# Peptides against a protein of PDB entry 3JWR, part 36

Target 1, 323 residues: chain A of PDB entry 3JWR
Amino acid sequence: TRELQSLAAAVVPSAQTLKITDFSFSDFELSDLETALCTIRMFTDLNLVQNFQMKHEVLCRWILSVKKNYRKNVAYHNWRHAFNTAQCMFAALKAGKIQNKLTDLEILALLIAALSHDLDHRGVNNSYIQRSEHPLAQLYCHSIMEHHHFDQCLMILNSPGNQILSGLSIEEYKTTLKIIKQAILATDLALYIKRRGEFFELIRKNQFNLEDPHQKELFLAMLMTACDLSAITKPWPIQQRIAELVATEFFDQGDRERKELNIEPTDLMNREKKNKIPSMQVGFIDAICLQLYEALTHVSEDCFPLLDGCRKNRQKWQALAEQ
Target 2, 298 residues: chain A of PDB entry 3JWR as posed
Amino acid sequence: TRELQSLAAAVVPSAQTLKITDFSFSDFELSDLETALCTIRMFTDLNLVQNFQMKHEVLCRWILSVKKNYRKNVAYHNWRHAFNTAQCMFAALKAGKIQNKLTDLEILALLIAALSHDLDHRGVNNSYIQRSEHPLAQLYCHSIMEHHHFDQCLMILNSPGNQILSGLSIEEYKTTLKIIKQAILATDLALYIKRRGEFFELIRKNQFNLEDPHQKELFLAMLMTACDLSAITKPWPIQQRIAELVATEFWEQGDQVGFIDFVCTQLYEALTHVSEDCFPLLDGCRKNRQKWQALAEQ

## One batch from the design tools (peptide)

Design b1_p15_1 (made by RFdiffusion4)
Fold by OpenDDE base, seed 5:
Structure b1_p15_1 (fold): chain B 323 residues (1-323), chain A 15 residues (1-15)
Amino acid sequence: as target 1 above (323 residues)
Amino acid sequence: SANLELGKEVAETLS
């Protein structure tokens, strides 16, 4: 209640002051209140508050509810990750000029999805959830956590005083929820790997067309992944620090795999294999990231800073791998 | 390549 009062009464700084249009943005120095203020600014500057008649107090409550439903004891997949994903989405929409290519409902859905895409993440991947025979693994066969994240998102959106979508028509509401669900599910990297070939081929052949509903859906999925992985594009000092958080979470899972499942973790999750992190990061960039940011840059050249950042970090990781 | 295999492992881990 006090937090809500403070947030609702606060003057929201400009996007320029908050630097939330910058692809190089870092949240490290921001308080939780400031992250919430940034989030309000994103909704406002994307014209979502005006277009969908959001009540300020309801938006504030919703943001705080989303933040509250991320765990504090998870090293990487926490509120700050979700916030950074949303900030990258905002930057891609504004500075990357993707806003002009999307509908207001798509933008609304993407921003909500970015903030919500990892709700109640437990610091373990889908494989661990499945192998540990967690109750969630009985509900869903694939993309277990992403389904859970969407369920949490829906729960919050329907909670009293959190209904930021109440200004939408029934059809707009249904459409928005559909896009949110698709966007959250798209953050499963297994699905990304499965679908990205179609996207890259369309780009390569100069056949990519956002007027095609299927290609639009595909693009939104790729854009979500690009924002979700955007830590790899950040200036090197930021990249290193985030990589440490990721490694911490992976090592924590590896420790749990030993203790709870009596298995030896993979190198990626084995703290004893810390020396392999640089080479693994190079592999990750080459296998997953580079082509995505290249393709995104082909859709909008103003997204080049993401690609450039990814390339620069590859060089840095490669240099460390050679030591 | 070994790097590509490692990259896929990372992707599977992040999912």
Scores: peptide ipSAE 0.166, ipTM 0.836, DockQ to the pose 0.693
Fold by OpenDDE base, seed 3:
Structure b1_p15_1 (fold): chain B 323 residues (1-323), chain A 15 residues (1-15)
Amino acid sequence: as target 1 above (323 residues)
Amino acid sequence: SANLELGKEVAETLS
């Protein structure tokens, strides 16, 4: 395709030029081509291209395939969300210095997972899928969409000309897929809520050890969630704009719930309760986000900008809620 | 956003 030819022939700017190491990064002004170039730079600067002998054209094709398998008619859970999740992962690995704590296979898996974690997202949550009796709900009992996202990820990885993992041994390939699956599944916030207590307690007791395989797996899950939710950490103007995209998607679901399921949506998804968004954001930050970024900062102090951004946005949302 | 929704729903129940 013309897009592939353009991408494959393009000079890839440095991470510094692209500002992809910044926790304050915004993709709003980037073209689709520029997002793909950023993605190539992430793979290159994490030494994944060299260490796993990726062919440049294959990597380019894979990136474009991943991008193509996000829906354009979904307000938030689209390619830009996946790209921003991956960028936060890259920033956490580099600027946050988490790279030195992980294996190359773990880093490879996390980056692929971040880009792939919402593939073919339909703009509705697992609850809607379950209540609508969608065919996917027959295949999976829990984390329905996350299983689907992984299936899509696997399909792309195995597609002709997209096999970025062809340089891996059989054992490395199996290990990588296992980690990818775990990482994608970890983006189900229901699983996060179930597991986070163990992570926070280990941190609190100063017993956290990444050399323990179980704790490593737990950390990777928490890191994925931290990157997936990283919009809440962005500078206020960026946070507001992203919050509007999220609200749009949620209201679209609420409208469908009324029309298709004949139910009254929750406040979160109720277009008529737009005035509750600031207070809901404060609640979300307090219930879900703050402890996670605090714990992550305890693992690596260089991740503090994520925590600081979250705290600042809490203050901004609180001020709006008090008006 | 599904994650944000769940988080907000959780937050709403806790707030």
Scores: peptide ipSAE 0.068, ipTM 0.777, DockQ to the pose 0.167; fails the geometry check
Fold by OpenDDE base, seed 1:
Structure b1_p15_1 (fold): chain B 323 residues (1-323), chain A 15 residues (1-15)
Amino acid sequence: as target 1 above (323 residues)
Amino acid sequence: SANLELGKEVAETLS
């Protein structure tokens, strides 16, 4: 395609030029081509291209295939969300120095998972899928969308000309797919809530050890969530804009719930309760976000900008809630 | 807490 030719022939700017190492990064001004270039840079600077002998054209095709399999009519859970999740992962690995704590296969899996974790998202949550009796709800009892996202990820990875993992041994391939699956499934916040207590307790007791395979898996799950939720850490103007996108998608679901399911939406998805957004954001930060970024900062102090950003945005949302 | 319940609701909604 013309898009592939343009991407494959383009000079990839440095991570410094693209600012993709910054926790304060914004994609708002970037074209689709520039987001793809950023993605190439992430793979390159994490040594994934070299270490796993990725062909440039294959990587370009894979990136474009991933981007194509996000829906354009979804306000938040689109390519830009996946891209921002991956960028936060990259920043956490580089600026946050998490790279030094992980294997190349784990890094490879996390980056692929971050880019793929919401593939073919439909702008509705698992609850809606379940209540609407969607065919996907017949395949999976829980984490319905996350299983679907992984299936889409696997489909793309196995598609002709998109096989970025072809340079891996059989054992490396199996390991990578296992980690990808676990990482994508970990983005179900219901699973986060179930597992986070173990992680926080290990941190609190100073018993956290990345050399333990179980604790490593737990950490990768927490890191995925931290990147997936990283919009809450962004500078306030960026945070506000992203919150508007999230609200738009939730209100769209709420409207569909009224019309298609004949149910009253929850406050979060109720367009008529827009005034509750600031207080809900404070509640979300307190209940879900703060402890995660505190724990992550304990693992690596260089991740502090995420925690600091979250705290600052809590203050801003609290001020709005008091008006 | 009310915040925890709200946070869980938000989390379930985001998933």
Scores: peptide ipSAE 0.148, ipTM 0.835, DockQ to the pose 0.620
Fold by OpenDDE base, seed 2:
Structure b1_p15_1 (fold): chain B 323 residues (1-323), chain A 15 residues (1-15)
Amino acid sequence: as target 1 above (323 residues)
Amino acid sequence: SANLELGKEVAETLS
């Protein structure tokens, strides 16, 4: 395609030029092409292209395929969300120095997972899918959408001309897919809530050890969540804009709940209760975000900007909630 | 706190 040709022929700017190592990164000013260029740079600077013998054209095609399989009519859970998740992963690996704690296969898997973790998201949560009796709800009992996202990820990876993993051995390939699946499934916040206590306790007791395979898996799950939620850490103007996108998507779901399911939406999904957004954001930060970024910062102090950003945004939302 | 309970509700909704 013309798009592929343009991407494959383009000069890829440095990570410094693209500012993709910054935790404060914003994609708002970037074109779709530029987001793809950023993604190439992430793979390159993490040595994934070299170490796993990726062909440039195949990588370009894969990126475009991933982007294509996000819906444009979804306000938040779209390509830009996936891209920002991956960028946060990249920043955490580089600036946060987590790269030094992981294997190349784990890094490869995490980056693929970050880009793929919401593929074909429909702008509705698992609860909606269950209540609507969607065919996907018949296939999976839990983490319905995350299973679907992984299925989409696997489909793309196996598609002709998109096989970025073709340079891996059979064992490396199997390992990578396992980690990708685990990472995508870990983005189900229900699973995060279930598992985070173990992680926080290990950190608190100073018993956290990445050499333990179980703890490694747990850490990768927590890291995925930290990147997935990283919008909450962004500079306030960016945070506000993203919060508007999230609210839009939630209100769209609420409207569908009324129309299609004949139910009254929760406050979060109710467009008539926009005034509750600031207090809900404070609650979300306190209940979900703060402890995660605190724990992550204990693993790597260079991840502090995520925690600091989260704290600053909590203050901003609290101030709005008091008005 | 009220905020924590609200936050849990948000998390459940996001899941």
Scores: peptide ipSAE 0.151, ipTM 0.833, DockQ to the pose 0.783

Design b1_p15_1_s1 (made by RFdiffusion4, then SolubleMPNN; from b1_p15_1, 8 letters changed)
Fold by OpenDDE base, seed 4:
Structure b1_p15_1_s1 (fold): chain B 323 residues (1-323), chain A 15 residues (1-15)
Amino acid sequence: as target 1 above (323 residues)
Amino acid sequence: SALLAEGARIAELLT
């Protein structure tokens, strides 16, 4: 395709030029091509291209395939969200120095997972999918969308000309896919809530050890969540804009819940309760975000900008809630 | 953020 030709022929700017190592990164000004170039740079600078002998054209095709399999009519859970999740992962790995704590396969899996974790998202949550009796709800009992995202990820990885994992041994391939699956599934916040207590307790007791396979898996799950939620850490103008996108998508779901399911939506998804957004954001930060970024910062102090951003945005949301 | 909404839902489930 013309898009592939353009991407494959383009000079990929440095991570410094692209600012993709910054936790404060914003994609708002970037074209789709530029987001793809950023993604290539992430793979390159994480040594994934070299270590796993990725062909440039194959990587380009894969990136474009992933991007294509996000819906354009979804306000938040689209390519830009996936891209921002991956960028946060890249920043956490590089600037946050998490790279030094992980294997190359884990890094490979996390980056693929971050880019793929919301593939073909439909702008509705698992609860809606279940209540609407969607066909996907017949395939999966829990984490319905996350299983679908992984299925889409696997489909793309196995598609002709998209096989970025072809340089891996059989064992490496199996390991990578396992980690990708676990990472994508970990983006179900319901699973995060179930598992986070164990992680926080390990940190609190100074018993956290990445050499333990179970704790490693737990950490990767927490890291995925931290990147998936990273919009809450962004500079305030960026945070506000992203919050508007999220609200739009949630209100769209709420409208559908009224129309299609004849139910009153929760305040979070109720367009009529827009005035509660600031207080709900404070509640979300307190209940979900702060402890996670605190714990992540304990694992690597260089991840502090995420925690600091979250704290700053809490203050901003609180100020709005008091108006 | 959508995360906030889902987080709020989860928070509601936790309360």
Scores: peptide ipSAE 0.038, ipTM 0.779, DockQ to the pose 0.173; fails the geometry check
Fold by OpenDDE base, seed 2:
Structure b1_p15_1_s1 (fold): chain B 323 residues (1-323), chain A 15 residues (1-15)
Amino acid sequence: as target 1 above (323 residues)
Amino acid sequence: SALLAEGARIAELLT
């Protein structure tokens, strides 16, 4: 395709030029091509291209395939969300110095998972899928969408010309797929809520050890969530804009819930309760975000900008809630 | 952002 040719032939700017190591990164000003270039740079600077002998054209095709399999008519859970999740992962690995704590296969898996974790998202949550009796709800009992996202990820990875993992041994390939699956499934916030207590307790007791395979898996799950939610950490103007996108998507779901399911939506998804957004954001930060970024910062102090950003945005939302 | 979290679950936690 013309798009592939353009991407494959383009000079990839440095991570410094692209600012993709910054936790304050914004994609708002970037074209789709530039987001793809950023993604190439992430793979390159994490040594994934070299270590796993990725062909440049195959990587380019894979990136474009992933991007293509996000829906354009979904306000938030689109390519830009996946891209920002991956960028936060990259920043956490580089600037946050988590790269030194992980294997190359884990890093490979996390980056693929971050880019793929919401593939073919439909702009509705698992609850809606279940209540609407969608065909996907017949296939999976829990984490319905996350299973679907992984299936889409696997489909792309196995598609002709998209096989970025072809340079791996059979054992490396199996390991990578396992980690990708675990990481994508971990983005189900229900699973985060279920598992986070163990992580926080290990941190609190100073018993956290990445050499333990179970704790490693737990950490990767927490790291995925931290990147997935990282919009809450962004500078205030960016945070506000992203919050508007999320609200739009949630209100669209709420409208569908009224129309298609004949139910009153929750406040979060109720367009008529837009005035509650600031207080709901404060609640979300307190209930979900703060402890996660605190714990992550205990694992690596260089991740502090995420925590600091979250705290600053809490203050901003609180000020709006008091008006 | 409460909005970023799957709305139904967070709503239950926040209530």
Scores: peptide ipSAE 0.041, ipTM 0.781, DockQ to the pose 0.139; fails the geometry check
Fold by OpenDDE base, seed 1:
Structure b1_p15_1_s1 (fold): chain B 323 residues (1-323), chain A 15 residues (1-15)
Amino acid sequence: as target 1 above (323 residues)
Amino acid sequence: SALLAEGARIAELLT
């Protein structure tokens, strides 16, 4: 395609020029092409292209395929969300110094997972899918959408001309797919809530050890969640704008819940409850985000900007809630 | 953000 030709022929700017190592990164000003260029840079600077002998054209095609399989009519869970998740992962790996703690296969899997974790998202949560008796709800009992996202990821990886993993051995391939699956599934916040206690306890007791395979898996899951939620850490103007996108998508779901399911939506998804957004954001930060970024910062102090951003935004939301 | 929490349970935590 013309898009592929343009991408493949383009000079890829440095990570410094693209500012993709910054935790404060925003994609608002970037074109789709520039987001793809950023993605190439992430793979390159993480040594994934070299270490796994990726062909440039294949990588370009894969990126474009991933982007294409996000829906444009979804307000938040679109390519830009996936891209920002991956950018946060990249920043955490580089600026946050987590790269030094992980294997190349783990890094490869995390980056692929971050970009792929919401593929073909429909703008509705698992609860809606279940209640609407969607065909996907018949296939999976839990983490319905996350299983679907992984299936989409696998489909793309196996598509002709998109096989960025072709340079891997059979064992490396199996390992990578396992980690990708686990990472995508970990983005189900229900699983995060279930597992986070173990992680926090290990940190609290100073028993956390990345050399333990189980703890490694747990850490990768927590890191995925931290990147997936990273919008909450962004500078306030960016945070506020992203919150508006999320609210739009949730309100759209709430509207559908009323119309299609004849139910009253929760406050979070109720368009008439916009005034509760600030207080809900404070609650979300306190219940979900703060401990995660504290724990992550404990693993790597260079991740502090995520925690600091989260704290600052809590203050901003609290101020709005008090008005 | 609570808005980022796609799960019904998170909605419950926020209420």
Scores: peptide ipSAE 0.041, ipTM 0.784, DockQ to the pose 0.138; fails the geometry check
Fold by OpenDDE base, seed 3:
Structure b1_p15_1_s1 (fold): chain B 323 residues (1-323), chain A 15 residues (1-15)
Amino acid sequence: as target 1 above (323 residues)
Amino acid sequence: SALLAEGARIAELLT
C-alpha cells in the first residue's frame, strides 16, 4: 500500500526528537504516520529489531495492521489509546529504568501487548457484552474482551507479511506469546483488583523480588495496568481532554444500555450525571491509581513522574468537585 | 480516571 511504502521509506527520528521517553508525552498533535514512526523507534531503541532480527518492512506492515484493526468510531479505545499505552511502556522502560530489570523477551512481549491490548475494541465494557448476550460472551466466561483482543493479536502476528516474531526460536515464541496473553488479560481491571493486594503487600514488607518467577509475572501485570491507565498521570490539559474522550465513550455505552437493554446506566455511563465526573475521577484515583503508582515508584524511583502526575490531577479533579 | 478505566466495573468496585 501507499501508506506502507511511505512508512517504510521514512527516516525515523530519534526518541529524543519524538519525546517518546517523556512521561508527559502527548499524541494530540501527531499524525497517524508520526505515531507509526514513534512505534518503530520504540522497537529499535529497545533493541528488539536487532535482537530478534525483525525485517523493517515486516515491522512497518505489522504496525499498520495493528492500527487498522482498531475502530475509528470508538471515542477512546482506539489506536491512539493503544499507542499511548505503548509510549508509557517505553517511557517506563527507558526513563523509568525498568528495562534493566526485564529480559528481552519480556520487553518484546510487553510492547506488543501494549499496542495490541484493545484490538477491535467496540466501545463497550465486558459487562455490556455479557448482558447483551453477544457471541463473544458465549466463547469466554471472564475477561471476554481481553481474550478477544489477544485472539486478534494472534491473528495479526500470524498473518502473511506481519510475522515480526519469525526470528524467534520455537521456545522463545511460546514464551513471548504466553507473556503477551498474560499482559493483555491483565488489562482487565477486575483481574487487577484481585491481584494488586499481593503486589502491594510484597512492596510494603520489602519482600518484592523480580528474581522470583511468580513475582515477575505479577509485576508485569501491574506494569501493564499502570501503562493502560497512564492518561491519569498526564499534565492537566492532556488529562482533561482524555477524560472527555472516555466520558464520550462511556456515555455512548450508557445510551445504548437505555435503548438496547432497557436499563438505567451507572453514574459513570450516565450522560445526565456529567456533573459527577470530577468526584468520580477523584474516587477512581484514590481507589485504583494512587497505590499502583506508589508501588511502581518503589520498584523504580525513576517512575515518580507517573505518581506525581496522578497526585496533581487528583488535586485538579477535587477542586472541580468542590465547585 | 474512572473514565479512563472501564468505569462501570470500577464504579461497582468503588461503591
Scores: peptide ipSAE 0.042, ipTM 0.784, DockQ to the pose 0.138; fails the geometry check

